# Peptides against a protein of PDB entry 1ZZD, part 23

Target 1, 109 residues: chain A of PDB entry 1ZZD
Amino acid sequence: FQVVNPYLLRDLVDLGIWDEGMKQYLITQNGSIQGLPNVPQELKDLYKTVWEISQKTIINMAADRSVYIDQSHSLNLFLRAPTMGKLTSMHFYGWKKGLKTGMYYLRTQ

## One batch from the design tools (peptide; aimed at target 1 G85 K86 S89 M90)

Design b2_p15_4_s3 (made by RFdiffusion4, then SolubleMPNN; from b2_p15_4, 7 letters changed; failed a check: a repeat of another design)
Amino acid sequence: SFEEELEKGIEELEK

Design b2_p15_4_s4 (made by RFdiffusion4, then SolubleMPNN; from b2_p15_4, 7 letters changed)
Fold by OpenDDE base, seed 4:
Structure b2_p15_4_s4 (fold): chain B 109 residues (1-109), chain A 15 residues (1-15)
Amino acid sequence: as target 1 above (109 residues)
Amino acid sequence: EFEELLEKGLKELSE
C-alpha cells in the first residue's frame, strides 16, 4: 500500500507536475505514483515502501504546496485497470477546478 | 480512515 507523504509532494513539485489534477490522481490511486509515466522510476521505487505519516502532516504539506503553486501543468496519467468511476471523477474534477491543461495524456492498462 | 481524510483534505485544499 502506497501512501502520500510530504517528500512525495515535494518531489512532485520539483518535477513541476504538482497540480489539481495530480491531487485528484493521488486520491483515486490511494497515493500511488506507480502509474505515472512522467515520474522517474527511481522515485517510484523510493516511495514504494514509504511509510504512512500522520494525516495532519500530509494535509498540511498539501496545503503548503497548493498555496505556493498557482499554475496548472500538463498531466500525463496512467491508470491500471481504471474504473469508470475513477476516470469520470478525475476528468470531472479537473474540469470543475478549471485546469488549463487538464489531463493532456491518459494511458490505460 | 486515512483515505477518507486525505480525500477530504485534498479536496478542501483545492477549493
Scores: peptide ipSAE 0.027, ipTM 0.391, DockQ to the pose 0.075
OpenDDE base, seeds 1, 2, 3, 5: peptide ipSAE 0.000, 0.019, 0.026, 0.006; ipTM 0.252, 0.358, 0.463, 0.284

Design b2_p15_5 (made by RFdiffusion4)
Pose (drawn by RFdiffusion4):
Structure b2_p15_5 (pose): chain A 109 residues (1-109), chain P 15 residues (1-15)
Amino acid sequence: as target 1 above (109 residues)
Amino acid sequence: EFEEWLEEQEEEMEE
């Protein structure tokens, strides 16, 4: 099989750019849209992959929501070019933000 | 020194 994010899908059809320079490109690009040559910036901002969102924002939104969480939440973390240093900063950042769950799985590469 | 190193690493993580 293979199916595209239906919201991203609706928007590509609404621009008529859902030509084949897409279904194919999208798959051999991990389903990313940044740096597609013919896509508006607002769509680029809206459809960021999790690999394209700073884990800093992920942790901040987790800290925000956590004051309302009686227990904890499964906070999966995603790192692109993972170094031991970046991981260390990620752990400490979540730690100093007072999170109960600093990390569920680390998904990487 | 270690805290400065952590801040630099947090900036790199943010990128």

Design b2_p15_5_s1 (made by RFdiffusion4, then SolubleMPNN; from b2_p15_5, 7 letters changed)
Fold by OpenDDE base, seed 3:
Structure b2_p15_5_s1 (fold): chain B 109 residues (1-109), chain A 15 residues (1-15)
Amino acid sequence: as target 1 above (109 residues)
Amino acid sequence: EEEEELEKGIKELEE
């Protein structure tokens, strides 16, 4: 059961490019619009999927937030193809960045 | 050696 982001749907309709073909495209691309040539870059940046955001950046942002909070917010990481080495690296990188709470959820594509 | 492996893994986080 896959649901299209309702805000993305709205914006695609506003652009006049929403149709059955677009719907099928999104399904095959797991919701990504990064490959669409007729979509403004602003929208591509806005609607990056969790798989398209650098997990290193996510960790950095979490570390930055932790400076201002008593406890680090739960950190969710998303990996397309996790390996033990990559997971270990993320763990230590998070620790090095001063995260009080380690990875709470690991999700894979 | 372990540190080098970790650094390599960190570089791959962008991928």
Scores: peptide ipSAE 0.022, ipTM 0.454, DockQ to the pose 0.819
OpenDDE base, seeds 1, 2, 4, 5: peptide ipSAE 0.022, 0.020, 0.019, 0.019; ipTM 0.451, 0.442, 0.362, 0.356

Design b2_p15_5_s2 (made by RFdiffusion4, then SolubleMPNN; from b2_p15_5, 7 letters changed)
Fold by OpenDDE base, seed 2:
Structure b2_p15_5_s2 (fold): chain B 109 residues (1-109), chain A 15 residues (1-15)
Amino acid sequence: as target 1 above (109 residues)
Amino acid sequence: SFEEELEKLIKELEE
């Protein structure tokens, strides 16, 4: 079940950063804008996906913010020289890594 | 899919 937030699209258009590249990025990221350096943090906080909220909660419970930061850094690095293949790989790698880490910490708590 | 839903929204904005 996936829902596209119409207000997110509106805000991206209002920021003047909406284009075909942005569209493809969102598709690859399933609506996540967390990795976009040209988006204000306020909007990132506002438009967190359900998965991102859950992941953050798990990480916070484990008191291990390093995993979250590491994922953000890796995503930003890929955005410097992005290809569709790299974006797809990063999306799934980050998601899988975050989930695995979260499960690991939950088991130890 | 997300792509399909996004495309629908884009069309709505163009109207």
Scores: peptide ipSAE 0.059, ipTM 0.643, DockQ to the pose 0.019
OpenDDE base, seeds 1, 3, 4, 5: peptide ipSAE 0.024, 0.050, 0.042, 0.014; ipTM 0.476, 0.638, 0.640, 0.301; seed 5 fails the geometry check

Design b2_p15_5_s3 (made by RFdiffusion4, then SolubleMPNN; from b2_p15_5, 8 letters changed)
Fold by OpenDDE base, seed 3:
Structure b2_p15_5_s3 (fold): chain B 109 residues (1-109), chain A 15 residues (1-15)
Amino acid sequence: as target 1 above (109 residues)
Amino acid sequence: DFEEELERNIKELES
């Protein structure tokens, strides 16, 4: 998956807050801007990393797609600190939402 | 890898 969003870099430059310090911050935060006080919340919402997006939201989106597709596609889940319990919960949540397949691929940070 | 990718993207943005 894409680790660095080029549009994020553009927006940070447009905000006038891009500098060497910001660059180092992004490196240490793996691209996350959620902790930056000088960034509008709108941009924080827009540029949530795959690790910051609700897994339930991802599952919901997958379920919605499943309504209109014939073949089942694997669901990619991104977790920073996955536990067996959390994975099980997500599996059943997907089932509840009517996913055609329970197959998922786990990607960890 | 992240740092390298970031550097590439920065380079492309500045080109």
Scores: peptide ipSAE 0.033, ipTM 0.535, DockQ to the pose 0.017
OpenDDE base, seeds 1, 2, 4, 5: peptide ipSAE 0.031, 0.029, 0.013, 0.031; ipTM 0.535, 0.525, 0.327, 0.548; seed 4 fails the geometry check

Design b2_p15_5_s4 (made by RFdiffusion4, then SolubleMPNN; from b2_p15_5, 9 letters changed)
Fold by OpenDDE base, seed 2:
Structure b2_p15_5_s4 (fold): chain B 109 residues (1-109), chain A 15 residues (1-15)
Amino acid sequence: as target 1 above (109 residues)
Amino acid sequence: SAEEELEKNIKELEK
């Protein structure tokens, strides 16, 4: 289930760039504004979708949490375009960070 | 589809 951040919509309206064209762009880009040249980088950083967040960051967060639990929580990763190479790298990185349990859930866009 | 769901969500936010 995918939703658009209501605050993103507000900010786009405040920028004066919200119109039917922008609406269709968001739909085709699954809510991403990273490709828009007329949007400040500050907003792009603020409104990253789950597919745009660093997978290494997610793994780091999971590893940090695992220090306080007996069994590592299920690691959920979101990849827009996963490849075998990326999956292997992520698995290896997770192992290096000391995750007790490897990747359990992989979400693909 | 994901696109259809997103479209519905945007329409709701525009109200």
Scores: peptide ipSAE 0.058, ipTM 0.657, DockQ to the pose 0.019
OpenDDE base, seeds 1, 3, 4, 5: peptide ipSAE 0.017, 0.031, 0.028, 0.028; ipTM 0.365, 0.629, 0.583, 0.609

Design b2_p15_6 (made by RFdiffusion4)
Pose (drawn by RFdiffusion4):
Structure b2_p15_6 (pose): chain A 109 residues (1-109), chain P 15 residues (1-15)
Amino acid sequence: as target 1 above (109 residues)
Amino acid sequence: LEDFLTEMEHLLDEP
């Protein structure tokens, strides 16, 4: 099979750019839209992959919501060019933010 | 050690 994010899909049709320079490009780019030459910046900002969102924001939003969480939450973490140093900062950052669950799975590469 | 680790948080500024 293969299906595109329906919201991203609606928007590409609404711009008529859902030509084949897309279904194909999208698959051989991990489903990323940053650096597509013909897509508005607003769409680029709205459809960031998790790999394109700073794990800092992910941790912050987790900290925000956590004051309302009686228990904890499964906080999966995503690193692009993972070094031992970046992982260390990610662990400490979540640690100092007072999180109960600093990390569920680490998804990487 | 905690100050040093705080200084390393800049590694998280970019995805």

Design b2_p15_6_s1 (made by RFdiffusion4, then SolubleMPNN; from b2_p15_6, 6 letters changed)
Fold by OpenDDE base, seed 2:
Structure b2_p15_6_s1 (fold): chain B 109 residues (1-109), chain A 15 residues (1-15)
Amino acid sequence: as target 1 above (109 residues)
Amino acid sequence: EEEKLKELEKLLDEP
């Protein structure tokens, strides 16, 4: 239900650009601010949605988490437009990073 | 073969 990150909301208010129009824009963009010209690049880099983060980064984060938990966890990957090449690469890289016992869940937009 | 694997990994650099 939460489309807008609460910290993003705070920063947009601080920029003085938060209003009902901005709220509606974010809803239609699934929380993305990448297309907004009046938002500094630093904030765009900070508030990337799961669809805007490279799959490699997500897999790396999952591999790091596995070191600190005592049971296998499920890996959720998010692809807007999955291709056979990307799916193959995903499974290969996950294996390479040691996620051999992890479950992989693919979510599409 | 290693070069092919590297090419596959490059696909993951894109969101």
Scores: peptide ipSAE 0.058, ipTM 0.575, DockQ to the pose 0.685
OpenDDE base, seeds 1, 3, 4, 5: peptide ipSAE 0.052, 0.050, 0.053, 0.054; ipTM 0.607, 0.586, 0.560, 0.599

Design b2_p15_6_s2 (made by RFdiffusion4, then SolubleMPNN; from b2_p15_6, 6 letters changed)
Fold by OpenDDE base, seed 5:
Structure b2_p15_6_s2 (fold): chain B 109 residues (1-109), chain A 15 residues (1-15)
Amino acid sequence: as target 1 above (109 residues)
Amino acid sequence: MEKELEELEKLLDEP
């Protein structure tokens, strides 16, 4: 039973975000990292098409993983849409904490 | 990115 590509696993470990909560999240998401708020977009793009490109290409790109780890694009995305960012963060945190019910956040002026 | 995760989680404590 393999939910996570071994190269993806390595990158998540290198990011310091791999834990039991992350594992459970990915199981429910069928291995998709697209919804993770703390993963650089470059990594999302890489693993979005992981089964559409050769393993050689994946390995070559993974060799430069340090470039992805040093990027902060994931956080920057939330600056433009803080409400959506907060919702995404809540969802991620909920799964990490083992919550099975959805969360809703409403901010009013 | 670990620090970014912590910051995102801190946002949940804010109104």
Scores: peptide ipSAE 0.061, ipTM 0.460, DockQ to the pose 0.153
OpenDDE base, seeds 1, 2, 3, 4: peptide ipSAE 0.054, 0.051, 0.054, 0.052; ipTM 0.586, 0.569, 0.580, 0.579

Design b2_p15_6_s3 (made by RFdiffusion4, then SolubleMPNN; from b2_p15_6, 7 letters changed)
Fold by OpenDDE base, seed 2:
Structure b2_p15_6_s3 (fold): chain B 109 residues (1-109), chain A 15 residues (1-15)
Amino acid sequence: as target 1 above (109 residues)
Amino acid sequence: MEKELESLEKLLDEP
């Protein structure tokens, strides 16, 4: 269990904003820095959590990997608030991208 | 079906 990415930790230290308060904030925010006003947007874009990136992008990456992986690697999708629309979209898009049925697990926050 | 799929895919553009 790792809430804070080690590279993120390094960059926060380099910015001089790492302290106990920041640590507790990140724990509460499940590693997200998106709400911090004193962090450059460049870092926010770089350090998105699994809940903050497009699932479409994740599916694309998985489809590319599947060319080299034979059923041994599963795709994990993360939805904060799943809806029938999103679930349906994920299924169809995964199918379109050539992912084998059952290759992904859905995780809900 | 392509149009329908494209509309559904828009839901995946944002987290």
Scores: peptide ipSAE 0.051, ipTM 0.590, DockQ to the pose 0.716
OpenDDE base, seeds 1, 3, 4, 5: peptide ipSAE 0.050, 0.048, 0.048, 0.050; ipTM 0.605, 0.595, 0.594, 0.605

Design b2_p15_6_s4 (made by RFdiffusion4, then SolubleMPNN; from b2_p15_6, 9 letters changed)
Fold by OpenDDE base, seed 1:
Structure b2_p15_6_s4 (fold): chain B 109 residues (1-109), chain A 15 residues (1-15)
Amino acid sequence: as target 1 above (109 residues)
Amino acid sequence: SDEELRKLESLLDTP
């Protein structure tokens, strides 16, 4: 299990800010760099964790995959703070997109 | 309504 994206690790090293403290910080933040003031915004945008991107994007990506694969595959969705509205939206949007998978695995932070 | 569904769908636009 690797908390830190290897490409992110590379970029942090290139920035000269990688050390044991940074490693521990990322572990406690579950890989998020959004709170780091010494990281360029472009990298923050690039290395968003699953908790920091819209789940619509995840569903869209799954739908794109389903067009080209014969067998259904599971979809993992991630919500830091699930609400009834978002859960309903997930069900509705998944149905709308015609995903082959009949269910999602909802992960909560 | 379609508008309500669009609003519901928009909830997925934010993390």
Scores: peptide ipSAE 0.066, ipTM 0.647, DockQ to the pose 0.732
OpenDDE base, seeds 2, 3, 4, 5: peptide ipSAE 0.054, 0.053, 0.063, 0.058; ipTM 0.628, 0.621, 0.645, 0.644

Design b2_p15_7 (made by RFdiffusion4)
Pose (drawn by RFdiffusion4):
Structure b2_p15_7 (pose): chain A 109 residues (1-109), chain P 15 residues (1-15)
Amino acid sequence: as target 1 above (109 residues)
Amino acid sequence: SEWHEEELEELEEYL
């Protein structure tokens, strides 16, 4: 099979750019839209992959929501070019933010 | 990134 994010899909049709220079490009690009030559910036900002969102924001939103969480939450973490240093800063950042669950799975590469 | 350096410096100070 293969199906595109329906919201991203609706928007590409609404711009008529859902030509084949897309279904194909999208698959051989992990489903990323940053750096597509013909897509508005607003769409680029709205459809960031999790690999394109700073784990810093992920941790901050987790900290925000956590004051309302009696228990904890499964906080999966995503690193692009993973170094031992970046991982260390990610752990400490979540740690100093007072999170109960600093990390569920680390998805990487 | 500068942010990672800052997080590591804070970690060293804490340890």

Design b2_p15_7_s1 (made by RFdiffusion4, then SolubleMPNN; from b2_p15_7, 5 letters changed)
Fold by OpenDDE base, seed 5:
Structure b2_p15_7_s1 (fold): chain B 109 residues (1-109), chain A 15 residues (1-15)
Amino acid sequence: as target 1 above (109 residues)
Amino acid sequence: SEEDEELLKELEELL
């Protein structure tokens, strides 16, 4: 069981991005907001802790889960020049859209 | 599945 930092909750609410999807995202990411594209850098710096994991780790964990969960829903993504930042943003976007189960399919040119 | 494993591999290579 993970408890969300009440101050973080406040800030996310103020940003208008707090919802059930965000809550679940934070739970799965051990409270990390570093990979959230809708959060200002100053807030990311503020809430950085020793428990922070790299964006690479976040994406890897997401990918790992996607492989072994329901495939009823999938998201196909096409990137010309993918970066870690882009992948994180895509994951967040998919999560916010309710893609809690399924696979992120990446295709590059 | 084989497809899932391939996808995971591709994703890891992009990072």
Scores: peptide ipSAE 0.027, ipTM 0.321, DockQ to the pose 0.074
OpenDDE base, seeds 1, 2, 3, 4: peptide ipSAE 0.023, 0.024, 0.021, 0.026; ipTM 0.394, 0.392, 0.385, 0.405

Design b2_p15_7_s2 (made by RFdiffusion4, then SolubleMPNN; from b2_p15_7, 10 letters changed)
Fold by OpenDDE base, seed 5:
Structure b2_p15_7_s2 (fold): chain B 109 residues (1-109), chain A 15 residues (1-15)
Amino acid sequence: as target 1 above (109 residues)
Amino acid sequence: DPEDEKLLEELRKLE
């Protein structure tokens, strides 16, 4: 099935940020790129009408399908002063690192 | 990992 808008996919590839981690992230975020820290705002605006979801929704989905990696130092940076943006970034980071290294586990509430 | 547990807790607070 088509997970990502083909034009969005192209833009992500052009940015050089498309990989298996990004793919899995988008699956969990229902295609939303609004919470991605490494995507220019102009691109987010471009696909806002199609993929925009509230930051809270992004985090809620992340909580439901969170990937936890055994990198306490990296995780600690986000937990000391957690914000919606940080948690989204952390989830994205966790997914990418988990897929690459296998050093992750999934926990659901 | 304790940090993972804290993450889970913080995420749950946002639900």
Scores: peptide ipSAE 0.018, ipTM 0.308, DockQ to the pose 0.076
OpenDDE base, seeds 1, 2, 3, 4: peptide ipSAE 0.015, 0.017, 0.009, 0.014; ipTM 0.378, 0.386, 0.264, 0.367

Design b2_p15_7_s3 (made by RFdiffusion4, then SolubleMPNN; from b2_p15_7, 6 letters changed)
Fold by OpenDDE base, seed 1:
Structure b2_p15_7_s3 (fold): chain B 109 residues (1-109), chain A 15 residues (1-15)
Amino acid sequence: as target 1 above (109 residues)
Amino acid sequence: SPEDEELLKELEELL
C-alpha cells in the first residue's frame, strides 16, 4: 500500500488544496506532485519521490557517508526505466566515488 | 587522468 508523506500532507492542507480528489491523484501518481499546477515549485523540489531524485545525487550522498564509517551503508537506487547503460553507469560511478560496497538494492517501478 | 575524467563525465550524463 502507498502512504502519503505526512509532511507533504500537511503542506497540501496548508495550501488548502487537500481533498479526496488530491488524495486519489497522488495515489495514481505514486506520490508525485510534479504535475500539479497549483503547487509552488519549492514544494515540488522538496517532495520529489525516490523516482524523481537524481540517482547521481544518491550515490554522492552515499559516498560522503562512506568516508566516515567502517563499512558503507547499503545503497538503494531507483530507476523508472533501467537500461544496461544506466546500470553500468551507476556501477562505475559508484566505484569512481569510492564506495566500499556496490549497489545492494535496485528498485524498479 | 583526462581520459578517466571524460569517461566519468559521460557516465554522469547517463544517470
Scores: peptide ipSAE 0.026, ipTM 0.377, DockQ to the pose 0.102
OpenDDE base, seeds 2, 3, 4, 5: peptide ipSAE 0.025, 0.027, 0.007, 0.007; ipTM 0.383, 0.426, 0.221, 0.232; seed 3 fails the geometry check

Design b2_p15_7_s4 (made by RFdiffusion4, then SolubleMPNN; from b2_p15_7, 7 letters changed)
Fold by OpenDDE base, seed 2:
Structure b2_p15_7_s4 (fold): chain B 109 residues (1-109), chain A 15 residues (1-15)
Amino acid sequence: as target 1 above (109 residues)
Amino acid sequence: SKEDEELLKELEELE
């Protein structure tokens, strides 16, 4: 249950779909509700896990912040299943967006 | 360059 966002838990209870089965499902899915057919899309968009957030969006946010931070701050990216092509594209995109530092930490699931 | 454009396009398609 520690992988479940407390606000997500509240919303699932309000929907009347929270039970032991749902709890076990979320544990096996690392907190993801993307595969649930009985959950509104709005909630799916709201409660994306770090593995489901667009890496492009993360890079854009980092580029904006890089104007105001020193080189001690590095971009951290989370990839579920990285490929060489994807990694290369991400590095290039980060460079094009003017990041002061490249990807320093890569986290994989 | 063309190579740069292809890399960016690849990223957009993967996300």
Scores: peptide ipSAE 0.025, ipTM 0.400, DockQ to the pose 0.161
OpenDDE base, seeds 1, 3, 4, 5: peptide ipSAE 0.005, 0.007, 0.019, 0.012; ipTM 0.237, 0.229, 0.365, 0.312; seed 4 fails the geometry check

Design b2_p15_8 (made by RFdiffusion4)
Pose (drawn by RFdiffusion4):
Structure b2_p15_8 (pose): chain A 109 residues (1-109), chain P 15 residues (1-15)
Amino acid sequence: as target 1 above (109 residues)
Amino acid sequence: VDYYNEEDVDEAKEL
């Protein structure tokens, strides 16, 4: 099979750019839209992959919501070019933010 | 996009 994010899909049709220079590009690009030459910036900002969102924001939103969480939450973490140093800062950042669950799975590469 | 903070790394090692 293969199916595109329906919201991203609706928007590409609404711009008529859902030409084949897309279904194919999208698959051989991990489903990213940053750096696609013909797409508005607002769509680029709205459809960031998790690999394109700073794990800093992910941790901050987790800390924000956590004061309302009696228990904890499964906080999966995503690193692009993972170094031991970046992982260390990610662990400590979540740690100093007072999170109960600093990390569920680390998805990487 | 990957967050890195040298001060946090140092403080994590001290901890």

Design b2_p15_8_s1 (made by RFdiffusion4, then SolubleMPNN; from b2_p15_8, 8 letters changed)
Fold by OpenDDE base, seed 1:
Structure b2_p15_8_s1 (fold): chain B 109 residues (1-109), chain A 15 residues (1-15)
Amino acid sequence: as target 1 above (109 residues)
Amino acid sequence: VDFYDEKLVEEALKA
């Protein structure tokens, strides 16, 4: 699991705020920079982690891919605290979007 | 933690 996006690393270096402390912070935050006050908002928006991106967006992207992929593929979903309600909503949303598979690979933080 | 639970998905479908 790659905690730090290499492009994020580059941008943090360019900002002059990259150091060992920043590295350790990102490790503890699983790559999230949302809590850093010295990071521009545009970078926070750009480098959202899989935990911070709407899962609907992920499903939408998967649906877009499924249009051109003949073979069925699983959908990777990331939830901090998965519940039956969340799984139900995601499944039906995926179904509505025409996903070829109902198989979910769930990752929890 | 990565996991796939078929039963969990099935229960979600029933809901």
Scores: peptide ipSAE 0.013, ipTM 0.329, DockQ to the pose 0.109
OpenDDE base, seeds 2, 3, 4, 5: peptide ipSAE 0.012, 0.011, 0.007, 0.012; ipTM 0.304, 0.290, 0.304, 0.266

Design b2_p15_8_s2 (made by RFdiffusion4, then SolubleMPNN; from b2_p15_8, 8 letters changed)
Fold by OpenDDE base, seed 1:
Structure b2_p15_8_s2 (fold): chain B 109 residues (1-109), chain A 15 residues (1-15)
Amino acid sequence: as target 1 above (109 residues)
Amino acid sequence: VDFYDEELVEEFLKS
């Protein structure tokens, strides 16, 4: 199972909702809190898992960083159900954004 | 469960 984000753990403790049941829930949900009704939306937005964040946003962020760094960046993407069409589109999108290096590491769920 | 798919990466880079 995935390790719980320590900051998420802290915030859940601060909310007073952390217990063994919550821990098991997070394990079964691969760290996602999106389905929890007793968690504020702001925390759900903050603690989106890598599977819940738009990979396009990740590419945009990488492109922004490349402006200040001469070294090529290794880009890590996380796709739940990738298709070749989606992969191709991401590749060309990254290219268009001026990424020095395409996707180097791909994780699928 | 997540995993690294080397084949997908290679195809992506070649696309």
Scores: peptide ipSAE 0.026, ipTM 0.357, DockQ to the pose 0.072
OpenDDE base, seeds 2, 3, 4, 5: peptide ipSAE 0.016, 0.022, 0.019, 0.018; ipTM 0.358, 0.401, 0.405, 0.356

Design b2_p15_8_s3 (made by RFdiffusion4, then SolubleMPNN; from b2_p15_8, 7 letters changed)
Fold by OpenDDE base, seed 5:
Structure b2_p15_8_s3 (fold): chain B 109 residues (1-109), chain A 15 residues (1-15)
Amino acid sequence: as target 1 above (109 residues)
Amino acid sequence: VDFYDEKLVEEFKKL
Protein backbone atom coordinates (compact mmCIF):
# COMPACT_ATOMS: atom_id res chain seq x y z
CA PHE B 1 0.00 0.00 0.00
CA GLN B 2 1.57 3.23 -1.24
CA VAL B 3 0.36 6.70 -0.30
CA VAL B 4 1.48 9.95 -1.87
CA ASN B 5 2.79 12.55 0.58
CA PRO B 6 -0.11 14.98 1.06
CA TYR B 7 2.21 17.99 1.07
CA LEU B 8 3.82 16.86 -2.17
CA LEU B 9 0.38 16.36 -3.66
CA ARG B 10 -0.55 19.92 -2.71
CA ASP B 11 2.57 21.36 -4.32
CA LEU B 12 2.09 19.36 -7.50
CA VAL B 13 -1.51 20.55 -7.72
CA ASP B 14 -0.34 24.13 -7.19
CA LEU B 15 2.08 23.67 -10.07
CA GLY B 16 -0.80 22.47 -12.21
CA ILE B 17 0.93 19.25 -13.17
CA TRP B 18 -1.08 16.78 -11.09
CA ASP B 19 -3.06 14.30 -13.18
CA GLU B 20 -3.55 10.57 -13.59
CA GLY B 21 -0.30 10.30 -15.48
CA MET B 22 1.61 11.96 -12.67
CA LYS B 23 -0.04 9.67 -10.14
CA GLN B 24 1.01 6.59 -12.06
CA TYR B 25 4.51 7.98 -12.46
CA LEU B 26 4.90 8.44 -8.71
CA ILE B 27 3.67 4.91 -8.09
CA THR B 28 6.22 3.42 -10.47
CA GLN B 29 8.97 5.63 -9.05
CA ASN B 30 8.18 4.86 -5.40
CA GLY B 31 7.31 8.46 -4.67
CA SER B 32 10.36 10.03 -6.29
CA ILE B 33 10.06 13.29 -8.23
CA GLN B 34 13.78 13.61 -8.92
CA GLY B 35 13.40 12.62 -12.55
CA LEU B 36 10.67 15.14 -13.38
CA PRO B 37 11.88 17.99 -15.60
CA ASN B 38 8.91 20.22 -14.86
CA VAL B 39 9.44 20.33 -11.09
CA PRO B 40 11.60 23.06 -9.51
CA GLN B 41 14.82 21.89 -7.88
CA GLU B 42 13.69 23.40 -4.60
CA LEU B 43 10.81 20.94 -4.44
CA LYS B 44 13.05 18.05 -5.44
CA ASP B 45 15.36 18.88 -2.54
CA LEU B 46 12.43 19.11 -0.16
CA TYR B 47 10.80 15.82 -1.12
CA LYS B 48 13.70 13.40 -1.31
CA THR B 49 12.74 9.87 -0.38
CA VAL B 50 14.74 7.72 2.01
CA TRP B 51 16.51 6.24 -1.00
CA GLU B 52 17.69 9.63 -2.19
CA ILE B 53 19.08 11.13 1.03
CA SER B 54 22.81 10.81 1.54
CA GLN B 55 23.50 7.92 3.88
CA LYS B 56 26.48 9.86 5.20
CA THR B 57 24.05 12.54 6.34
CA ILE B 58 21.89 9.91 7.99
CA ILE B 59 24.90 8.59 9.89
CA ASN B 60 25.84 12.10 10.99
CA MET B 61 22.33 12.70 12.26
CA ALA B 62 22.39 9.42 14.15
CA ALA B 63 25.71 10.34 15.74
CA ASP B 64 24.27 13.66 16.86
CA ARG B 65 21.32 11.92 18.48
CA SER B 66 23.54 9.43 20.27
CA VAL B 67 25.23 12.24 22.19
CA TYR B 68 22.05 12.78 24.17
CA ILE B 69 21.02 9.17 24.80
CA ASP B 70 22.65 6.68 27.13
CA GLN B 71 21.33 3.55 25.50
CA SER B 72 22.26 2.41 22.02
CA HIS B 73 19.78 2.94 19.22
CA SER B 74 19.54 1.07 15.94
CA LEU B 75 20.67 2.79 12.76
CA ASN B 76 18.70 2.25 9.58
CA LEU B 77 20.40 2.64 6.22
CA PHE B 78 18.92 2.43 2.75
CA LEU B 79 20.60 1.40 -0.50
CA ARG B 80 19.03 0.66 -3.86
CA ALA B 81 22.01 -1.34 -5.05
CA PRO B 82 24.23 -2.39 -2.16
CA THR B 83 27.75 -3.59 -2.79
CA MET B 84 30.32 -4.95 -0.40
CA GLY B 85 32.38 -1.82 -0.90
CA LYS B 86 29.50 0.47 -0.03
CA LEU B 87 28.60 -1.55 3.05
CA THR B 88 32.18 -1.54 4.28
CA SER B 89 32.52 2.20 3.76
CA MET B 90 29.29 2.93 5.58
CA HIS B 91 30.19 0.78 8.56
CA PHE B 92 33.66 2.26 8.75
CA TYR B 93 32.29 5.79 8.66
CA GLY B 94 29.76 4.95 11.36
CA TRP B 95 32.51 3.59 13.56
CA LYS B 96 34.69 6.62 12.91
CA LYS B 97 31.87 8.90 13.99
CA GLY B 98 31.76 7.14 17.34
CA LEU B 99 28.42 5.43 17.03
CA LYS B 100 27.97 3.09 19.96
CA THR B 101 25.26 1.22 18.12
CA GLY B 102 26.39 -2.25 17.22
CA MET B 103 23.39 -2.76 14.98
CA TYR B 104 23.25 -1.47 11.41
CA TYR B 105 19.93 -2.27 9.82
CA LEU B 106 20.11 -2.19 6.03
CA ARG B 107 17.12 -2.02 3.74
CA THR B 108 17.45 -2.63 0.01
CA GLN B 109 14.97 -1.78 -2.70
CA VAL A 1 15.03 -6.77 1.41
CA ASP A 2 15.99 -6.06 5.01
CA PHE A 3 19.01 -7.50 6.79
CA TYR A 4 21.37 -6.94 9.69
CA ASP A 5 25.09 -7.49 9.11
CA GLU A 6 26.21 -8.51 12.58
CA LYS A 7 29.57 -9.88 11.49
CA LEU A 8 30.67 -6.72 9.75
CA VAL A 9 29.67 -4.53 12.69
CA GLU A 10 31.65 -6.64 15.13
CA GLU A 11 34.74 -6.44 12.96
CA PHE A 12 34.67 -2.66 12.95
CA LYS A 13 34.20 -2.48 16.70
CA LYS A 14 37.56 -4.16 17.09
CA LEU A 15 39.38 -1.42 15.25
Scores: peptide ipSAE 0.015, ipTM 0.292, DockQ to the pose 0.097
OpenDDE base, seeds 1, 2, 3, 4: peptide ipSAE 0.006, 0.006, 0.012, 0.015; ipTM 0.295, 0.260, 0.284, 0.353

Design b2_p15_8_s4 (made by RFdiffusion4, then SolubleMPNN; from b2_p15_8, 7 letters changed)
Fold by OpenDDE base, seed 1:
Structure b2_p15_8_s4 (fold): chain B 109 residues (1-109), chain A 15 residues (1-15)
Amino acid sequence: as target 1 above (109 residues)
Amino acid sequence: VDFYDEELVKEFLEE
């Protein structure tokens, strides 16, 4: 998959910190900039990877989409280390938020 | 048996 978001690349260039070392770092970190001390926090918040975005936010977005669709849609969840507890909690939260389907695709690193 | 992740539940209840 694309490791470096093109917009992230632009911003890193604008910061003057883009180089081959940065590229290799991002490759090894699967696109994450969270560990970079020379990147403003606002950019770290903006460019969270799918593994760094709160699953709560993903579920909320899915619930919002359900308002505008007639058919049930599948939810994609990304968990680094899924546990039964996390899965159960997310299931119940999704139900509470009114998701039309409890089916979700679990993605793991 | 249902399991709950306390930290995750807290996150979901913040809103």
Scores: peptide ipSAE 0.023, ipTM 0.417, DockQ to the pose 0.151
OpenDDE base, seeds 2, 3, 4, 5: peptide ipSAE 0.019, 0.020, 0.023, 0.007; ipTM 0.433, 0.435, 0.402, 0.303

## One batch from the design tools (peptide; aimed at target 1 S54 K86)

Design b2_p16_3 (made by RFdiffusion4)
Pose (drawn by RFdiffusion4):
Structure b2_p16_3 (pose): chain A 109 residues (1-109), chain P 16 residues (1-16)
Amino acid sequence: as target 1 above (109 residues)
Amino acid sequence: EYEEWLDDLDNELLEE
């Protein structure tokens, strides 16, 4: 099979740019839209992949919500060019933010 | 340019 994010999909049709220079590009680009030459910046900002969102923001939003969480939450973490140093900062950052669950699975590469 | 931008996102936690 193969299906595109329906919200991203609606927007590409609404711009008529849902030409084939898309279904194909999108698949051989991990479903990223950053650096597509013909897409508005607003769409780029709205449809970031998790690999394109700083794990800092992920952790901050997790810390924000956590004061309302009686238990904990499954906080999966995503690193692009993973070094031991970046992982260490990520663990400490979540640790100093007071999180109960610093990391569920680490998805990487 | 794209890879540098992703690397900056990962480096944001090193500043902490």

